# Ledger of designs, part 45: peptides against a protein of PDB entry 6B9H

Target 1, 151 residues: chain A of PDB entry 6B9H
Amino acid sequence: AELCESLLTWIQTFNVDAPCQTVEDLTNGVVMAQVLQKIDPAYFDENWLNRIKTEVGDNWRLKISNLKKILKGILDYNHEILGQQINDFTLPDVNLIGEHSDAAELGRMLQLILGCAVNCEQKQEYIQAIMMMEESVQHVVMTAIQELMSK

## One batch from the design tools (peptide; made by RFdiffusion4, then SolubleMPNN)

Design b2_p16_3_s4 (from b2_p16_3, 5 letters changed)
Fold by OpenDDE base, seed 2:
Structure b2_p16_3_s4 (fold): chain B 151 residues (1-151), chain A 16 residues (1-16)
Amino acid sequence: as target 1 above (151 residues)
Amino acid sequence: SSVNQEFLEQLQKIYS
């Protein structure tokens, strides 16, 4: 999916410790959790990160468990820290991500993380970083941000 | 936010 591939490229700019080269690499949620910690380490602190299991392998049930925790963290962050309401936004199906590596649903998940980045305390730095990305990727990222802001 | 709006305006200039 175009959204997923562009946001995967964006995710790679965070240089997290976990492998993040493929869609499959993101399905266990570990990369996403590490990215969220970089976005706001005070909120997504070590205690929060420790709730995400790192030794998941191909266990789709464990993937889904991690993804549910991450999705909850994102939603709580939006409500508690960012003061934003996204109730009318289409949420990702984490079951499809964990069990089937669904790229479209993963794209929706990464879009929520993008929303966190462009609204967090360091929003200016993340926006500037996006402005330095390849033009075709910028277009997809910009469209994704516009969709979030229109809800 | 104002920062987000400014960002979008800058990107829109690139694609205009």
Scores: peptide ipSAE 0.043, ipTM 0.695, DockQ to the pose 0.102
Fold by OpenDDE base, seed 4:
Structure b2_p16_3_s4 (fold): chain B 151 residues (1-151), chain A 16 residues (1-16)
Amino acid sequence: as target 1 above (151 residues)
Amino acid sequence: SSVNQEFLEQLQKIYS
């Protein structure tokens, strides 16, 4: 999916330690968790990160478990820190991500992380970084942000 | 594109 591919490119700019070259690399949630920690290390601290299992391999149940924790973290962050509500009807299906590597649902998950970045304390830095991205990626990111803002 | 840049600049204004 276009959303997933563009947001994968965006995710790669964080230079996290976990492999993040493919959609499959993101399905265990480890990259997402590390990105969230970079976005707000005070909230997504080491204690939070330690709840995400890193050695999951192809175990889709463990992937889903991680993804559920990450999704909860994102939702809690939006509620507790950002003071924003997210439409529950547009939430990603983490089961499809973990079990089937569903790119569309993964895109929705990454979109939520994008929402965290452009609304966090360091939002200006992330917005500026987006402005430096390749045009086609920038367009998708822009559209994704607009969708989040149109709740 | 100019459209993208304008949008992102608007975001910067909102969050500034």
Scores: peptide ipSAE 0.058, ipTM 0.719, DockQ to the pose 0.462
Fold by OpenDDE base, seed 1:
Structure b2_p16_3_s4 (fold): chain B 151 residues (1-151), chain A 16 residues (1-16)
Amino acid sequence: as target 1 above (151 residues)
Amino acid sequence: SSVNQEFLEQLQKIYS
């Protein structure tokens, strides 16, 4: 899954505390939550972050629970802060992410986070960071953003 | 706000 692999590389640029080296590392949602907090700490504040369970291990039910909270947070952020309407029909299947580590669906989840970054108050900083990434990663990120814009 | 169209144009130029 080229989308997931490239967006994993992008996620790693945030230098969050949680391990984020593999697809599996992202399936519990902890990295995603920490990234969202960096994107907008006023909205994704400590109280919000504390709702995400840590130390979930291989418990796919806990993973899914976290991922559902994160997805809801992303959707609410887009509606309340970014003033955008996301097409719900293209939302990632968090069940497949949590239960099967589905890379394609994980890529879609990370794409939504990318959407938050390139539309947030500090969008220019994130755009600049993307412009400094390896060319092949930039290509995938560009395609992902274009897809978001077409919705 | 909308996604930065200028950013996309810049990336497109890289691969054109």
Scores: peptide ipSAE 0.045, ipTM 0.701, DockQ to the pose 0.092; fails the geometry check
Fold by OpenDDE base, seed 3:
Structure b2_p16_3_s4 (fold): chain B 151 residues (1-151), chain A 16 residues (1-16)
Amino acid sequence: as target 1 above (151 residues)
Amino acid sequence: SSVNQEFLEQLQKIYS
């Protein structure tokens, strides 16, 4: 999906340790967890990151377990730190991501992470980074932000 | 593009 591919490009700008070249690389949640730690290391600290299993392989059950923890972290961060509410009916289906590598649902997951970045303490730096992106990718990212703000 | 830049600058104002 276009949303997923563009947000994958955005995710790659974080230069995390885990491989993040393909959609499949994101399905185990490790990259997403490392990105969240960069966004707010005080909240997504080393203890939180250590709860995400890194040696997952193709085990979809372990992928889903990681993704559920990450989604919970995002929701808690929005409520506890960002003071925002997220409609549960629009949340990504982590089962489809883990079991089927569903790009559309993965895109929705990455969109939530984008929401964290543009609302965190360092939001100005992340907005500036988006301004440096290639135009077609930038357009998709901006549309994703607009959708988040309209909810 | 100029349109994208203007939009992102508006975002900076909203989130500042």
Scores: peptide ipSAE 0.054, ipTM 0.717, DockQ to the pose 0.436

Design b2_p16_4_s1 (from b2_p16_4, 8 letters changed)
Fold by OpenDDE base, seed 2:
Structure b2_p16_4_s1 (fold): chain B 151 residues (1-151), chain A 16 residues (1-16)
Amino acid sequence: as target 1 above (151 residues)
Amino acid sequence: SALSQQTRQFFLDLLK
């Protein structure tokens, strides 16, 4: 999926500790959790991050468990910190991500994380970083943000 | 290009 591939490229700019080269690398949620911690370490603190299982392997049940926690964290962050600035009318199906590595649903998950980045306290830095990416990626990111901000 | 300029302007507006 175009959305997933572009947002994977964006996720890679965070330079997290976990492997993040492929779609499969993101399905256990570890990369996403580490990215969220970078976005807002006061909210997604070490206690929050420690709730995400790191040694998941190919266990899709554990992947889904992690992804559910991450999705809840994103939604809570939107409500408690961002003041409902992100439109969550279409939530990703974390079961399809964990069990089938569904790229389309993963793209929607990454889109929610993008919403966190462009609305957080450090949004200026993240927006400026996006403006330095490939033009084709910037366009996909723009479209993704527009979808989140639409009422 | 027009698309490039529109995209750039979008992010500039987002910075406001």
Scores: peptide ipSAE 0.701, ipTM 0.948, DockQ to the pose 0.941
Fold by OpenDDE base, seed 4:
Structure b2_p16_4_s1 (fold): chain B 151 residues (1-151), chain A 16 residues (1-16)
Amino acid sequence: as target 1 above (151 residues)
Amino acid sequence: SALSQQTRQFFLDLLK
């Protein structure tokens, strides 16, 4: 999916420790968790990160468990910290991500992370970084942000 | 391009 591909490219700019080259690399949630920690290490602190299982292999149940925790973290962050600045009426299906590596649903998950980045305390830095990306990626990101912030 | 300019303006506005 175009959304997933563009946001994967965006995710790669965070230079996290976990492998993040493919869609499959993201399905266990470890990259997402590390990215969220970079976005707001005070909220997504080490204690939070430690709740994410790192050695999950191909265990889709563990993937889903991680993804559920991450999704909850994102939603809680939006509620508690960001003041619900993003629209969560359409949540990603973490079961499809964990069990089937569904790129479309993964894209929606990454979109939520994008929402965290462009609304967090360091939003300006993340927005400026996005502006340095390729035009096609910027356009997808723009559309994704617009969707998140729509009524 | 027109798309590039449109997108750039969006993010510039977002920075305000």
Scores: peptide ipSAE 0.701, ipTM 0.949, DockQ to the pose 0.934
Fold by OpenDDE base, seed 5:
Structure b2_p16_4_s1 (fold): chain B 151 residues (1-151), chain A 16 residues (1-16)
Amino acid sequence: as target 1 above (151 residues)
Amino acid sequence: SALSQQTRQFFLDLLK
């Protein structure tokens, strides 16, 4: 999906330790957890990150478990820190991500992380970094942000 | 292009 591919490119700019070259690399949630820690290390601290299992292999049940924790973290962050600025009426189906590597649902998950980045304390730095990306990627990111912040 | 300028302006506005 276009959304997933563009946001995968965006995720790669974080230069996290976990491999993040393919859609499959993101399905265990480890990359997403490391990205969230970079976005707000005070909230997504080491204790939070340690609850995400890193050696899940192809076990889709463990992937889903990680993804559920990450989704909960994002929603709690939106409520407790961001003041509910993200419209989450359509949540990603983490079962489809973990079991089937569903790119559309993964795109929705990454979109929520994008919402965290462009609304957090360091939002200026993340917005400026997006402005340095390819035009086609910027356009997809813009559309994704507009959808999140629409009333 | 018009699309490029519109996208740039969107992010500039978001920075305000």
Scores: peptide ipSAE 0.700, ipTM 0.948, DockQ to the pose 0.947
Fold by OpenDDE base, seed 3:
Structure b2_p16_4_s1 (fold): chain B 151 residues (1-151), chain A 16 residues (1-16)
Amino acid sequence: as target 1 above (151 residues)
Amino acid sequence: SALSQQTRQFFLDLLK
């Protein structure tokens, strides 16, 4: 999916420790958790990050467990810190991500993380970084932000 | 391009 591929490129700019070259690399949630910690280390602190299992392999149950924790963290962050409400009917299906590596649903998860970045205290820095990316990626990111803001 | 211009303006507006 174009959304997932563009946001994967965006995620790669964070230079996290975990491998983040492919869609499959993101399905265990480890990269996403590390990205969230960079976005707001006071909220997504080391104690929060330590709840995410790193040695997951191909175990889809462990992937789903991690993804559920991450999704909850994102939702809580939006409500508690960003003051935004997210429509539950548009939330990503973490079961499809963990069990089937569904790129469309993964794209929706990354879109939520994008929402955190462009609304957090360091939003100016993240927006400026996006403006330095390839035009095609910027366009997809713009559309993704517009969709989030309309929900 | 037109698309580049529109996208750039979007993010500039977002920074305001």
Scores: peptide ipSAE 0.700, ipTM 0.948, DockQ to the pose 0.887

Design b2_p16_4_s2 (from b2_p16_4, 8 letters changed)
Fold by OpenDDE base, seed 2:
Structure b2_p16_4_s2 (fold): chain B 151 residues (1-151), chain A 16 residues (1-16)
Amino acid sequence: as target 1 above (151 residues)
Amino acid sequence: SPLSEQTRQFFLDLLK
């Protein structure tokens, strides 16, 4: 999926500790949790991160459990910190991500994280970093941001 | 390119 691949490239710029080279690498939620901590470590603090299980292997039930916690964290962050600047009308299906590694739904999850980055305290730095990416990736990212904020 | 310039301007506006 174009959205997922572009946002995977974006996620890789965070240089988190967990492997983040493939769609499959993101399905357990560990990379996403580490990215969110970088975006806002005061909100996504160590106590929050410790609720995400890191050793899940191929257990899709554990993946889904992690993904549900991450999605809740994103939505709570949007409401409590970002003041609902991001529209969440289309939520990712975390069951499809965890059980089937669905790239389209993973793209939706990464899109929500993108929304957090471009509205957080360090939004200027993240936006400037996006402006240094390849043109094709920037365009997909722009479209993704517009979709989040257009309603 | 026009697409590149439009995209650049979008992010510049987002920085405001």
Scores: peptide ipSAE 0.690, ipTM 0.943, DockQ to the pose 0.931
Fold by OpenDDE base, seed 4:
Structure b2_p16_4_s2 (fold): chain B 151 residues (1-151), chain A 16 residues (1-16)
Amino acid sequence: as target 1 above (151 residues)
Amino acid sequence: SPLSEQTRQFFLDLLK
């Protein structure tokens, strides 16, 4: 999906330790967790990160477990820290991500992370970084942000 | 391009 592809490119700019080259690399949630820690290390601290299992392999049940924790973290972050600036109108289906590597649902998950980045304390830096990306990626990101902040 | 300018302006506005 276009959303997933563009946001994968965006995720790669974080240069996290976990492999993040493919959609499959993101399905266990480890990259997402590391990205969230970069976005707000005070909230997504080491204690939080330690709840995400890193050696998941192809175990879709463990993937889903991680993804559920990450989704909860994102939602809690939006409520507790960001003041619910992001509308959770449609949540990603983490079961489809974990079990089937569903790119569309993964895109929605990455979209939520994008929301965290553009609303966090260092949002200006993340926005400026986005402005340095390819035009096509910027457009998708723009649309994704607009969707999150609609309603 | 028009798309580029539109997108750029969006993010500039977002920075305000």
Scores: peptide ipSAE 0.690, ipTM 0.944, DockQ to the pose 0.936
Fold by OpenDDE base, seed 5:
Formats: structure tokens, C-alpha cells, sequence
Structure b2_p16_4_s2 (fold): chain B 151 residues (1-151), chain A 16 residues (1-16)
């Protein structure tokens, strides 16, 4: 999926500790959790991050458990910190991500993380970083942001 | 290109 591939490229700019080269690398939620901590370490603090299991292997049930925690964190962040600036009418199916590595649903999850980045306290820095990416990626990111902020 | 300029302007507007 174009959305997932472009946002994977965006996620890679965070240079997190966990492997983040493939779609499969993202399905356990560890990369996403580390990215969220970089976005807002005061909210996604070490106590929050420690709730994410890091050694899940191929256990899709543990992947789904992590992904559910991450999705909840994103939604709570939107409500408590961002003032619900992004639209969450279409939530990703974390079961499809964890069990089947569904790229389309993973793209939707990464889109929510994008929403956190472009609305957080350091949104200026993240927007400027996006402006330095390849134009084709920027276009997909733009479309994704427009969808999040649409009425 | 028009696409590049439109995209650039979008993010510039987002920075305002």
C-alpha cells in the first residue's frame, strides 16, 4: 500500500533503536511505541513504554496486545493533549496488523502517529523534517494529513 | 512542477 510504504519511510527518519526496515518489523508495535516516545516523552514516558512487550517473536496475540495499547495511547493523547484535533472516525484494525501484517491497516495506524507528530508541541520541527523528504513521499504525507484534519 | 509547488505550499501553510 502506498500509504504504508510512504509512512514507513517517514517512520525511518526517527532512527529508533528497534529494527524498522520492513512492514513486518512494525507489526509488533515496538517501533511505533519508540516513535511515540520521541514525539512526546512526557506523555509516552518510560512507564508507558515498559507496558509494550519487546520480545514477542511470531506471537500474533502478543503483537495485537501491544497494538491495542498503542492505539489506546494515541487516542488518549488526542483527547487529553491535542484537544481532539485529528479525526479518528476510521480506526485501524489491529487484529489484521498483528495476525496478517495487513499493510493497509498498518498505514492507518502510522497515519494516526503522523497526526500526533504534526499537532504536538514540536510540530514545527516535524513539519520541517517532512519538507526535506522526497517529493513523492511528501505528497502522500500531505494527503494523509488532509484526511486526518477533514471535517 | 505544479504538484511539487502545491505540496510545498501546503506545508508552509501548515507552519503558519
Amino acid sequence: as target 1 above (151 residues)
Amino acid sequence: SPLSEQTRQFFLDLLK
Scores: peptide ipSAE 0.690, ipTM 0.943, DockQ to the pose 0.947
Fold by OpenDDE base, seed 3:
Structure b2_p16_4_s2 (fold): chain B 151 residues (1-151), chain A 16 residues (1-16)
Amino acid sequence: as target 1 above (151 residues)
Amino acid sequence: SPLSEQTRQFFLDLLK
């Protein structure tokens, strides 16, 4: 999926500790959790991050468990900190991500994280970083942001 | 290109 591939490229700019080269690398939620901590370490603090299981392997049940926690964190952050600026009418299906590595649904999850970045206190820095990326990636990111804030 | 300029302007507007 174009959305997932472009946002994977964006996620790689965070230089997190966990492997983040492929769609499969993101399905356990560890990369996403580390990215969220970078976006807002006061909210997604070490205690929150420690709730995400790191030794998951191919266990799709553990992946889904992590992804549910991450999705809840994103939604809570949107309501409590961002003032509900992200459209969450169509939520990603974390079951499809965890069990089947569904790229389309993973793209939706990464889109929500993008929403956190472009609305957080350091939104200027994240927007400026996006402006330095490949134009094709910027276009996909633009469309993703528009979708989040329009419906 | 037109697409590149439109995208650039979008993010510039987002920074305002």
Scores: peptide ipSAE 0.689, ipTM 0.943, DockQ to the pose 0.946

Design b2_p16_4_s3 (from b2_p16_4, 6 letters changed)
Fold by OpenDDE base, seed 4:
Structure b2_p16_4_s3 (fold): chain B 151 residues (1-151), chain A 16 residues (1-16)
Amino acid sequence: as target 1 above (151 residues)
Amino acid sequence: SALSEETRQFFLELLE
């Protein structure tokens, strides 16, 4: 999916410790959790990160468990910190991500993370970084942001 | 390009 591919490229700019080269690399949630910690380490602190199971391998149940925690964290962050600036009427199906590596649903998940980045305290820096990316990626990101902010 | 200018303008406005 175009959304997933573009946002994967964006995720890679965070240079997290976990492998983040493929869609499947993201399905266990570890990369996403590390990215969220970079976005707001005060909220997504080490205690929060420690709730995400590492070394899950191909265990889709553990993947789903991680993804559910991450999704909850994102939603709570939007409610508690960002003031509900993101429209969450369409949530990603974490079951499809964990069990089937569904790129479309993964794209939706990454889109929520994008929402966190462009609304967090350091949103200026993240927006400026996006402006340095390829034109086609910027366009997808723009559309994704517009969708999140729409009422 | 038109696409480049469109996205540039969007993010510039987002920075405001």
Scores: peptide ipSAE 0.679, ipTM 0.938, DockQ to the pose 0.920
Fold by OpenDDE base, seed 2:
Structure b2_p16_4_s3 (fold): chain B 151 residues (1-151), chain A 16 residues (1-16)
Amino acid sequence: as target 1 above (151 residues)
Amino acid sequence: SALSEETRQFFLELLE
């Protein structure tokens, strides 16, 4: 999916410790959790990160468990810190991500993380970093942000 | 290009 591939490229700019080269690498939620900690380490602190299991392997049930925690964290962050509401009817299906590595649903998950980055305390730095990416990626990211802001 | 300029302006406005 175009959204997923562009946002995967964006996620790679965070240089997290976990492998983040493929869609499959993101399905256990570990990369996403580490990215969220970089976005706001005061909110997504070590205690929060420790709730995400790192040794998941191919266990789709454990992947889904992690993804549910991450999604909840994102939603709580939006409500408690960013003062924004996300349309619950357009939320990613974490079951499809965990069990089937669904790229479209993963793209929706990464889109929510993008929303956190462009609205957090360091939003200026993240926006400026996006402006240094490939034009085609910037365009997809722009569209993704516009979709979030229109909800 | 027109696309690149439009995108650039979007992010510049987002920085405001």
Scores: peptide ipSAE 0.678, ipTM 0.938, DockQ to the pose 0.887
Fold by OpenDDE base, seed 5:
Structure b2_p16_4_s3 (fold): chain B 151 residues (1-151), chain A 16 residues (1-16)
Amino acid sequence: as target 1 above (151 residues)
Amino acid sequence: SALSEETRQFFLELLE
């Protein structure tokens, strides 16, 4: 999916420790958790990150468990820190991500993380970084942000 | 291009 591929490219700019080259690399949630910690380490602190299992392998049940924790963290962050600025009327199906590596649903999850980045305390830095990406990626990111912030 | 300028302008306004 175009959204997932563009946001995967965006995720790669964070240079996290976990492998993040493919859609499959993101399905266990470890990369996403590390990205969230970079976005706001005071909120997504070490105690939070330690709840995400790193040695998951191809166990889709463990993947889903991680993804549920990450989704909850994002939603709580939106409510408690961002003042509910992100429209979450359409939540990603983490079961499809964990079981089937569903790119469309993964794209929705990454879109929520994008929302965290462009609304957090350091949103200026993340927006400026996006402006340095390829124009085609910027356009997809723009559309994704517009969808999140639409009334 | 028009698309490039539109995208650039969007992010500039987002920075305001």
Scores: peptide ipSAE 0.678, ipTM 0.938, DockQ to the pose 0.948
Fold by OpenDDE base, seed 3:
Structure b2_p16_4_s3 (fold): chain B 151 residues (1-151), chain A 16 residues (1-16)
Amino acid sequence: as target 1 above (151 residues)
Amino acid sequence: SALSEETRQFFLELLE
């Protein structure tokens, strides 16, 4: 999906330790967790990150477990820190991500992380970084932000 | 292009 591919490119700018070249690389949640820690290390601290299992392989149950923790973290961060409410009926289906590597649902997950970045304390730096990306990616990111903030 | 300018303007306004 276009959303997922563009946001994957965006995720790659964080230069995390975990492999993040393909959609499949993101399905275990490890990259997403490391990105969230970079966005707000005070909230997504080392103790939080250590709850995400890193040696998952193809175990879709473990992937889903990680993804559920990450989704909860994002929702809690939005409510507790960012003061935003997210409609639960539009949340990504982590089962489809973990079991089937569903790119559309993964795109929705990355969209939530994008929301964290452009609303966090260092939102200025993240927005400026996005402005340095390829125009086609910027356009998709813009649309994703608009959709997220209109919910 | 028109699309490039629209996108640029969006993020500039987001920074304000």
Scores: peptide ipSAE 0.677, ipTM 0.938, DockQ to the pose 0.887

Design b2_p16_4_s4 (from b2_p16_4, 9 letters changed)
Fold by OpenDDE base, seed 5:
Structure b2_p16_4_s4 (fold): chain B 151 residues (1-151), chain A 16 residues (1-16)
Amino acid sequence: as target 1 above (151 residues)
Amino acid sequence: SAESQQVRQFFEELLK
């Protein structure tokens, strides 16, 4: 999916420690958790990150467990820190991500993380970084932000 | 292009 591929490119700009070259690399949630910690390390602190299981391999049940924790973290962050600035009208199906590496649902998850970045305390830095990306990626990111803010 | 300008304007407004 175009959304997932563009947001994967965006996720790669964070230069996290975990492998993040493919859609499959994101399905265990480890990359997403590390990205969230970079976005707000005071909220997504080491204690939070330690609840995300590493070395899950191909165990889709462990992937889903991680993804559920990450989704909850994002939703709680929106409520407690961002003041519900992001609309969660459509939540990603983490079961499809964990079991089937569903790119469309993964795109929705990454879209929520994008919402965290462009509304957090350091939103100016993240927006400016997006403005330095390829035009085609910027366009997809723009549309994704508009969907979060206007629906 | 018009599309490029639209994208730039969007993010510039978002920075305000």
Scores: peptide ipSAE 0.688, ipTM 0.945, DockQ to the pose 0.952
Fold by OpenDDE base, seed 4:
Structure b2_p16_4_s4 (fold): chain B 151 residues (1-151), chain A 16 residues (1-16)
Amino acid sequence: as target 1 above (151 residues)
Amino acid sequence: SAESQQVRQFFEELLK
């Protein structure tokens, strides 16, 4: 999916420790958790990150477990820190991500992370970084942000 | 292009 591919490119700019080259690399949630920690290390702290299992392999149940925790973290962050600036009524299906590596649903998850970045304390830095990306990626990111804030 | 300008304008507004 175009959303997933563009946001994967965006995720790669964070230079996290976990492999993040493919859609499959993101399905266990480890990259996403590390990205969230970079976005707000005070909220997504070491204690939070330690709840994410890092060695899940191809175990889709463990992937889903991680993804559920991450999604909850994002939603809680949106509510507690961001003041519900993100539309959270259309949520990604983490079961499809974990079990089937569904790119469309993964894109929706990454979209929520994008929402965290462009609304966090360091939002100016993240927005400026996005503005330095390829134009086609910027367009997708723009649309994704608009969807998050449209309702 | 027109699209390029539109995208840039969006993010510039977002930076406000």
Scores: peptide ipSAE 0.688, ipTM 0.945, DockQ to the pose 0.950
Fold by OpenDDE base, seed 3:
Structure b2_p16_4_s4 (fold): chain B 151 residues (1-151), chain A 16 residues (1-16)
Amino acid sequence: as target 1 above (151 residues)
Amino acid sequence: SAESQQVRQFFEELLK
């Protein structure tokens, strides 16, 4: 999906330790967790990150377990820190991500992480970084942000 | 282009 591919490109700019070249690389949640830690290391601290299992392989149950924790973290962060600035009425289906590597649902998950980045304390830095990306990616990101902020 | 201008303006306003 276009959303997933564009946001995968965006995720790659974080230069996390985990492999993040393909959609499949993101399905275990490890990259997402490391990105969230970079966004707000005080909230997504080492103790939080250590709850995400890193040696998952192709075990879809473990992937789903990680993804559920990450989704909860994102929602809690939005409510506790960001003041519920993200429309979360339609949440990503983490079962489809973990079991089937569903790119559309993965894109929705990455969209929530995008929401964290553009609303956090360092939002200016992340917005400026997005402005340096390819125009086609910026367009998709713009649309994704607009959707998050709408009711 | 018109689309490029629109995108740039969006993020510039988001920075305000």
Scores: peptide ipSAE 0.688, ipTM 0.946, DockQ to the pose 0.953
Fold by OpenDDE base, seed 2:
Structure b2_p16_4_s4 (fold): chain B 151 residues (1-151), chain A 16 residues (1-16)
Amino acid sequence: as target 1 above (151 residues)
Amino acid sequence: SAESQQVRQFFEELLK
């Protein structure tokens, strides 16, 4: 999916420790958790990160467990810190991500993380970084942000 | 291009 591929490129700019080259690399949630910690380390602190299992392998049940925790973290962050309201009907299906590596649903998950980045304390730096990316990626990111803002 | 300018303007406004 175009959204997933563009946001994967964006995620790669965070230079996290976990492998993040493919869609499947993101399905265990470890990369996403590390990215969220970079976005707001006070909220997504070490205690929060330690709840995400790193040795998951191909165990889709463990992937889904991680993804559920991450999604909850994102939603709680939006509600408690960012003051954002998210319509639940547009939430990603973490079961499809964990069990089938569904790129479309993963894209929606990454879109929520994008929402965190462009609204966090360091939003200016993240927006400026996006403006340095390839035009095609910027366009997809713009559309993704607009969709979040319209909710 | 015009489209590129629109994208730039979007993010510039977002920075405000």
Scores: peptide ipSAE 0.689, ipTM 0.945, DockQ to the pose 0.893

